# Peptides against a protein of PDB entry 3QIS, part 200

Target 1, 334 residues: chain A of PDB entry 3QIS
Amino acid sequence: PSLELSRREFVFENVKFRQLQKEKFQISNNGQVPCHFSFIPKLNDSQYCKPWLRAEPFEGYLEPNETVDISLDVYVSKDSVTILNSGEDKIEDILVLHLDRGKDYFLTISGNYLPSCFGTSLEALCRMKRPIREVPVTKLIDLEEDSFLEKEKSLLQMVPLDEGASERPLQVPKEIWLLVDHLFKYACHQEDLFQTPGMQEELQQIIDCLDTSIPETIPGSNHSVAEALLIFLEALPEPVICYELYQRCLDSAYDPRICRQVISQLPRCHRNVFRYLMAFLRELLKFSEYNSVNANMIATLFTSLLLRPPPNLMARQTPSDRQRAIQFLLGFLL

## One batch from the design tools (peptide; made by RFdiffusion4, then SolubleMPNN)

Design b2_p20_7_s4 (from b2_p20_7, 9 letters changed)
Fold by OpenDDE base, seed 2:
Structure b2_p20_7_s4 (fold): chain B 334 residues (1-334), chain A 20 residues (1-20)
Amino acid sequence: as target 1 above (334 residues)
Amino acid sequence: SEDEELFREIREEFRKEYYE
């Protein structure tokens, strides 16, 4: 069996977080026998492609002289954004299109990724006074490494970092400030806030705006700005409540005094973001007659974002653990 | 509260850093 491919080299320029790109090619059975094709893993790989890439269809049958269109879809989700932001991964892959009882066909995937504030650590973003697209990629790597080391020192209650000649970090990421300050000014009276989904086009505009500028106003509806805040919190490589404190939050969930002591042990940036968000959400709850927002809804929504189980425990979260996590947040909203 | 004070402080600090 044999195939003819219309194209074998694919370039995905300016790949962005949550922006789908598609490239199509045709495969044709130029043989005299039916063919089964499939994308197969390379040697030592578990998957036929990287997590941000997909082929559709990834397998199929072709009769003699039959042609099929294959879509190569590039989509950076929350699961790939952090490793692409750090430059640990790149928009580079090789796909192996296998023909049963035939030969392999190699497809080259290349391109460039544009870094996002989505999927960047709170520690790095607090050091990043300018939009992420203005920061050299080399400096992003250094900021993530330095942020990790500072977080570890803060959690260990080690000696205050010598306030060496480094610029004072922001109290919270500018992106969190921009989103929350917009919602505080314009969305407190918005009916069904955090319940109505945003528009996908507006969400993309908000992401691009936060990655490239410090705007006077965030574009889009209050619903899109509210959803962008949820997406931002979901995309964090580590949740606002650090994984190390997860179990202690659950254990303290019914003691408001211990809950406050647990939060006081967060790294400064994480603690400030938590307190800033809780203050905003308490302000939003004063307008419940207008926005239809209540403490139980907000606690349920934000618990999955702010108080995530560590990766090793995600598959083991009980309904009791989830209820304790909700109760922990309720103690800051009431 | 202490959190509402921090919220006001942060809002004012960012206003000065980016819009003054």
Scores: peptide ipSAE 0.658, ipTM 0.968, DockQ to the pose 0.933; fails the geometry check
Fold by OpenDDE base, seed 5:
Structure b2_p20_7_s4 (fold): chain B 334 residues (1-334), chain A 20 residues (1-20)
Amino acid sequence: as target 1 above (334 residues)
Amino acid sequence: SEDEELFREIREEFRKEYYE
């Protein structure tokens, strides 16, 4: 069997978080026999492609002289954004299109990724006083390394941040401040806030705005700004409540005094973000007659974002654990 | 509360850093 491919080289320029890009090509059976094609893993890989790439269809049958269109879809989700922001991964891959009882055809994928504040650590963002697109990639790497070291020192209750030599970090990420300050000013009376989804185009504009500027006003509807905050919290590599404290939050869920002690043990930036968000959400709850927001809805929504189970426990989360996690957050909203 | 004070402090700090 043999195939003809219309194209073998694909370039994805300016790949962004949550922005789907598509490139298409055709494969044709120029042989005299039916053939089965599939994308196969390379020798050292478990998957036929990187997590941000997919082929559709990824397998199929072609009769003699049949042609099929294949879409190569590039999409950076929350699962790939962190490793692309750090430069640990890149928009480069090789796909192996295998023909059963035939030969392999290699497809070259290349491009560039534009870093996002989405999927960047709270520690790095607290050190990042300018928009991420203004920060040199080399400095982003240094900020992530330094942020990891400072998180570890803070968790170990080691030496306070040496206030002396480096620029004083922000108390919270500027992106969290921008989103929350907008919602606090303009969305407290917004009907169905956090219940109505945002517009996808507005979400992309908000992400691009936060990545490139410090605006006077965030673009888009209050619903889109609210959803952008949820997306930001979901995309964090480490949740606002660090994984190390997850079980202690569940164990303390019915003791408000112990809950506050657990939060006091968070790294400074995580603790500040948590307290800042809780203060905002309590303010939002005062306007429940206008915004239809209640403590149970907010606790249920934000618990999955702020208090995520560690990856090793995700498959074992019980309904009781989820209820304890909600109860933990309710103790800060009431 | 202490959290509402922190919320106000952060808002004012950022206003000074970026808009003054």
Scores: peptide ipSAE 0.654, ipTM 0.968, DockQ to the pose 0.934
Fold by OpenDDE base, seed 4:
Structure b2_p20_7_s4 (fold): chain B 334 residues (1-334), chain A 20 residues (1-20)
Amino acid sequence: as target 1 above (334 residues)
Amino acid sequence: SEDEELFREIREEFRKEYYE
């Protein structure tokens, strides 16, 4: 069996968080026998492609003289954004199109990724006074390394923040401030806030706006700005409540004094973001008659974002654990 | 509350940093 491929080299320029790109090519059975094709893992890989790439279809049958279109889809989700922001991964891959009882065909994937404030750590963002697209990639790596060291020092209660010659970090990321300050100013009376989905085009504009500028006003509807805040919190490499404190939050869920003590043990940036969000959400709840927002809805929504189980425990989350996690947040909203 | 004070402080600090 043999295949003819219309193209073997694919370039994905300016790949962005949550922006789907597609490239298509054709495969044709120029042989006299039916062929089964499949994308197969390279030697030592578990998957045929990187997490941000897919082929559709990834397998199939071709009759003699049959042609099929294959789509190569590049999509950076929350699962790939952090490793692409750090430059640990890149928009480069090799796909192996295998033909049963035939030969392998190699496809080259290349391109460039544009960094996002989405999927960047709270620590790094607190040190980043300018939009992420203005920051050289080399400086992003340095900011992440320095931020990791500060987080560890803060958790260990060891060293007072050296008042040394480094620029004073922001109390919260500017992106969180921009989103929350917009919602606080314009969305407190918005009916069905956090219940109505945003527009995908507006979400992309908001992400691009936060990555490239410090706007006077965030573009899009209040619903899109609200959803952008949820996406931001979901995309964090570490949740606002650090994984190390997850179990303690569950164990303390019915004791408001212990809950406050657990929050006091968060790294400074995480603690500030948590307290800032809780203050905003309590303000939003004062307008419940206008925005249809209640404490149970907010606690249920934000619990999955702020208080995520550690990756090793995700598969074991019980309904009781979820209820405790909700109860933990309710103690800060009521 | 201490959180409402922090919320106000953060909002004022950011206004000065980016809009004054």
Scores: peptide ipSAE 0.654, ipTM 0.968, DockQ to the pose 0.938
Fold by OpenDDE base, seed 1:
Structure b2_p20_7_s4 (fold): chain B 334 residues (1-334), chain A 20 residues (1-20)
Amino acid sequence: as target 1 above (334 residues)
Amino acid sequence: SEDEELFREIREEFRKEYYE
């Protein structure tokens, strides 16, 4: 069996968080026999492609002289955004299109990724006074490494924040401030806030706006701005409540005094973001007659974002654990 | 509360840093 491929080299320029890019090519059976094709893992790989790449279809059958279109889809989700922001991963891959009882065909994937404030650590963002697209990638790496080390020092209570660091970090990421300040100003009376989904195009505009500028106003509907906040919190490499405190939050969920003590042990940026969000959400709850927002809805929604189980415990989360997590957050909304 | 005070403080700080 043999295939003819219309293209073998693919370049995905300016790949962005949550922005789907598609490149298509054709494969044709130019042989005299039917053939089965599949994308196969390279040696030592578990998957035929990186997590941000997909082929559709990834397998199929071709009669003689049959042609099929294959889509190569590049999509950076929350699962790939952090490693792409840090430059640990890149928009580069090799796909192996295997022909049963035939030869392998290699496809080269290349391109560039544009860093996002989405999927960047709270610590790094608190140090980043300018939009992320104004920051050199090399400096982003240094900021993430330094921020990780400071987080660990803060958690261990070992080093007082050395007041001698030349620039005072932001109390919260500017991106969180922008999103929350917009919602606070314009969305407190918005019917079905956090219940109505945003528009995908507006979400992309909001992400691009936050990555590239410090706007006077965030573009899009209040629903899109609200969803952008949820996406931001979901995309954090570490949730607002650090993984190290997850179990303690569950254990304390019915003791409001212990809950506050657990939050006091968060790194400064995480603690500030948590307290800032809780104050905002309590403000929204005052307008429940207009925005249809209630404490149970908010607690249920934000618990999965703010209080994520560590990756090693994710598969073991019980309904009881989820209820405790919700109860923990309710103690800050009521 | 202390959180509402922090919320106000943060909002004022950012307004001064980026818009004044």
Scores: peptide ipSAE 0.661, ipTM 0.968, DockQ to the pose 0.943

Design b2_p20_8_s1 (from b2_p20_8, 7 letters changed)
Fold by OpenDDE base, seed 3:
Structure b2_p20_8_s1 (fold): chain B 334 residues (1-334), chain A 20 residues (1-20)
Amino acid sequence: as target 1 above (334 residues)
Amino acid sequence: MPSFEELFNEIKKEIEELKK
């Protein structure tokens, strides 16, 4: 069997978080026999492509002289955004199109990624006084490394020894402040806040706005700004309540005193963000007659974002653990 | 716990300095 490919090189320019890009090519059976094609993993890979890439169809049959269109879809989700922001991964891959009893055909994927404040650590964002698109990639790497070291020192309650000339970190990321400030000013009376989805186009505009500027006003509807806050929290590499404290939050869920002690042990930026968000959400609850927001809804929604189970425990989360997590958060909303 | 307004005003000063 033999295939002809219309294209073998694909370039995805200016790839952004949550922005789908598509490139198409054709494969044709120029042989005399039916053939089966499939994208296959390389020798040491578990998957035929990186998590941000997909081929559709990824397999199929072609009769002699048959042609099929294949779509290569690039989409950076929360699962890939952090490693792309840090430059640990890149928009580069090689796909192997295997033909049964035939040849392997190699496809080259390349491009560039534009960093986002979405999927960046709270620690790095607290050090980032400019929009992320203004920050050199080399400096982003340094900020993530420094942020990791400071998080560890904070968890160990070690006083930073060197008062080196490092600029004082922000109390909270400017991006979180901008989102919450907007919602507080304009969305307290918004009907069905956090219950109505945002518009995808507006979400992209909000992300681009936060990545490129420090706006006076965030574009889009209150629903889109509210959903952007949820997406931001979901995309954090480390949740607002650090994984190290997850079990202690569950164990303390019915003791409000211990709950507050657990939160006091968070790294400074995480603790500040948590307190800021809880204060904001308690303020929104005062407007429940207008926004239809109640404590149980908010606790249920934000628990999955703020108090994520560690990756090693995700598969073992019980309904009881989820209820304890919700109860923990309720103790800060009431 | 500090009020939202107290936290907001503390943080707002830091953000307003970034806009200068």
Scores: peptide ipSAE 0.392, ipTM 0.920, DockQ to the pose 0.903
Fold by OpenDDE base, seed 4:
Structure b2_p20_8_s1 (fold): chain B 334 residues (1-334), chain A 20 residues (1-20)
Amino acid sequence: as target 1 above (334 residues)
Amino acid sequence: MPSFEELFNEIKKEIEELKK
C-alpha cells in the first residue's frame, strides 16, 4: 500500500490559550489495494501527538483512489498552558502516519505560542508588574523558577521571606484584582451570576485584554467576566490552596479554628488570594436577593477550583472527601 | 478577617501605582 499526502509541513502562528487553530491536508490511496492508516506513537512516546495537538480522523480505511481530509487541530487547554507559558514545551511535534503493511509518513508541526497570565503561577504573577506579553520570555522562565523556590521556602520554613533587595511582589496578581474589581463594581446585582455561561468570543477578548494590558474596564458581559475568573482559577498550575495542604483542609473541615490555621500556613501570595476571594464572595452573598447567589452554590462551584485534589489522588476522591472540601469553604463564606 | 473593602483598598493602591 502507498499514500500521497497533499502537505507534510504545518505552521501554527500565534497560538493562544483556549483558541482553536486548524490546518487541513488530504491523503489519497494511489495504490491498487485498500489500506488502513493510523497515527502512531514515536519510540518511547505513549501518544501519537502532544496534548495540545489532535488529528481528525486519527485512523481510517481508504479504498483504491479514495481521498480523505485530515484536520490537525491545535488547542491549548488548562492541561498544556503552563508548560507552554514556561517554554518547557513548544509548538513543535512530529506525527507518524503509519500504513498497515506499508510505510511511515512523517508530518512536521511547528509554530509559536503567545504566553498567557492564565496558567501562570500566582507567585510569578505577583512579581509581574506589567502585562505578561510585555515580559521577555527569558524573564518568564526566571520568574517561574524563583516563584517555585519562594513557595517551597515559605511552606518548609514558615519564616517570612526576607524582603531583600528584589522588587516587592504584589499582594495579589493584578489580573485577579482586575477581575474582582470589575465584578464588585458592576456584577453584585447581576441575576444568575456564576450560573449563566459567558460568551466564548468575550472570554477570548478578556484573556487577550489581561495578557496585553492593565485596562480601566474589562470588556464583555458580567457573565463573561465571572466565567473568566473561574477559568483563571482552574488554569492555575498550583491551586489557590496548595496541594500540600489538601488533606489537612479535609481533616479540619468541621473545625473552623483549625481551618483558619491551615490557611495561615499557605504561601503569602496564595494566602492573600484566598482571603481576598473569600472576602469578595462574602460580599456577593449580601446581594443574594438580586444575584441569586447562595453559599452552597458558591462553595460547590469554587471547591473544585480552589481545593483540588493532588494529581496522584484525583482518581481516589470519595463523595465524603468532596463534602468535606465543600464544608471547608463554607466555613469561610458564612 | 479583614473586610473586603479593607483588602480592596490596600491592593488598589498597589495597582494604581502600576498605571502611572
Scores: peptide ipSAE 0.379, ipTM 0.917, DockQ to the pose 0.880
Fold by OpenDDE base, seed 1:
Structure b2_p20_8_s1 (fold): chain B 334 residues (1-334), chain A 20 residues (1-20)
Amino acid sequence: as target 1 above (334 residues)
Amino acid sequence: MPSFEELFNEIKKEIEELKK
């Protein structure tokens, strides 16, 4: 069996978080026998491609002289965004198209990723006084390393060095402030806030806006801005409530005094973001007659974002754990 | 806990300085 491929090199320029890109090519059976094709893992890989890449179809049969279109889809989700932002991973891959009882055909995937404030740590964003697209990738790496060290110092209760006013981290990421400012000004009376999905095009515009500028106003509907806040919180490499405090939050869920003590132990940026979000959400709840937002809905929605189980415990989360997590958050909304 | 307005105004000052 043999195949002819219309293209073997693919370049995905300016790949962005949540923006689907597609490249297509054709494979043709130029042989005299039916053939089965499949994308196969390289030696030592578990998957035929990186998590941000997909082939469709990834396998199939071709009769003699049959041609099929294959789509190579590049999509950076919350699961890939952090490693791409840090430069740990890149838009580079090699696909192996295997022909059963035939040859292997190699496809080269290349491109560039544009960093996003989505999927960047709260610590790094608090140090990032400019839009992420203005920050050199080398400096992003340094900011993440410095942010890790500062988090560790904070957890160890080390006194912050008297950093000069120019080097002082923001109290909260500018991106969170911009989203919340918009929602507070324009969305308090928005019916079905956080219940109606945003528009995908508007979400992309909001992401691009936050990645490239410090706007006076965020583009899009209130629903899109609200969903962008949810996406931002979901994409955080570490939740607003650090993984180290997850179990303590569950254990304290029915004691509001202990809950506040647990939150006080968060790193400064995480603690500030948590307090800021809770204050905002309590403000939204005052407008429940207009926005249809209630404490149980908000607690349920935001608990999954703010108080995520550590990856090692995610598969073991019980309904009781989820209920405790919701109860923990309710103690800050009521 | 500080009011939303107090937190908002404190942070707003920091962000407004970045726009300059």
Scores: peptide ipSAE 0.398, ipTM 0.922, DockQ to the pose 0.846
Fold by OpenDDE base, seed 2:
Structure b2_p20_8_s1 (fold): chain B 334 residues (1-334), chain A 20 residues (1-20)
Amino acid sequence: as target 1 above (334 residues)
Amino acid sequence: MPSFEELFNEIKKEIEELKK
């Protein structure tokens, strides 16, 4: 069996978080026998492609002289955004199109990724006084390393070095402030806030706006800005409540005094963001007659974002654990 | 806990300085 491929090299320029890109090519059976094709893992890989790449179809049959279109889809989700922001991974891959009882055909995937404030740590964002697209990639790496060390020092109750006033981290990321400021000013009376999905085009505009500028006004509907806040919190590599405190939050869920003590042990940036978000959400609850938002809905929604189980426990989260996590957050909303 | 308004105004001042 043999195949003819219309193209073997693919370039995905300016790949962004949550922006789907597609490239198509054709494969044709130029042989005299039916053939089965499949994308196969390379030696030492478990998957035929990186997590941000997909082929559709990834397998199939071709009769003699039959042609099929294959789509190569590039999509950076929350699962790939952090490693692409840091430059640990890149928009580069090699696909192996295998023909049963035939040859392997190699496809080269290349491109560039544009960093996002989405999927960047709270600590790095607190140090980042300019939009992420203005920050050199080398400096982003340094900011992440320094932020990790600062988090560890904060957890160890080490006195922050008196870094000069110019190097002082922000109390909260400017991106979180911008989202919350917008929602507080314009969305308190928005019916079905956090219940109605935003528009995908508006979400992309909001992400691009936060990555490239410090705007006076965020573009898009209140629903899109609200969803952008949820996406931001979901994409954090470390949740607002650090994984180390997850179990202690569950154990303290019915004791409001212990809950406050647990939150006081968060790194400064995480603690500030938590307090800021809780203050905002309590303010939204005052407008419940207009926005249809209640404490149980908010607690249920934000618990999954703010109080995530550690990756090793995700598969074991019980309904009881979820209820305790919700109860923990309710103690800050009421 | 500080009021939302107090916390908001403190942070707002810091962000407005970044826009200059």
Scores: peptide ipSAE 0.394, ipTM 0.920, DockQ to the pose 0.778

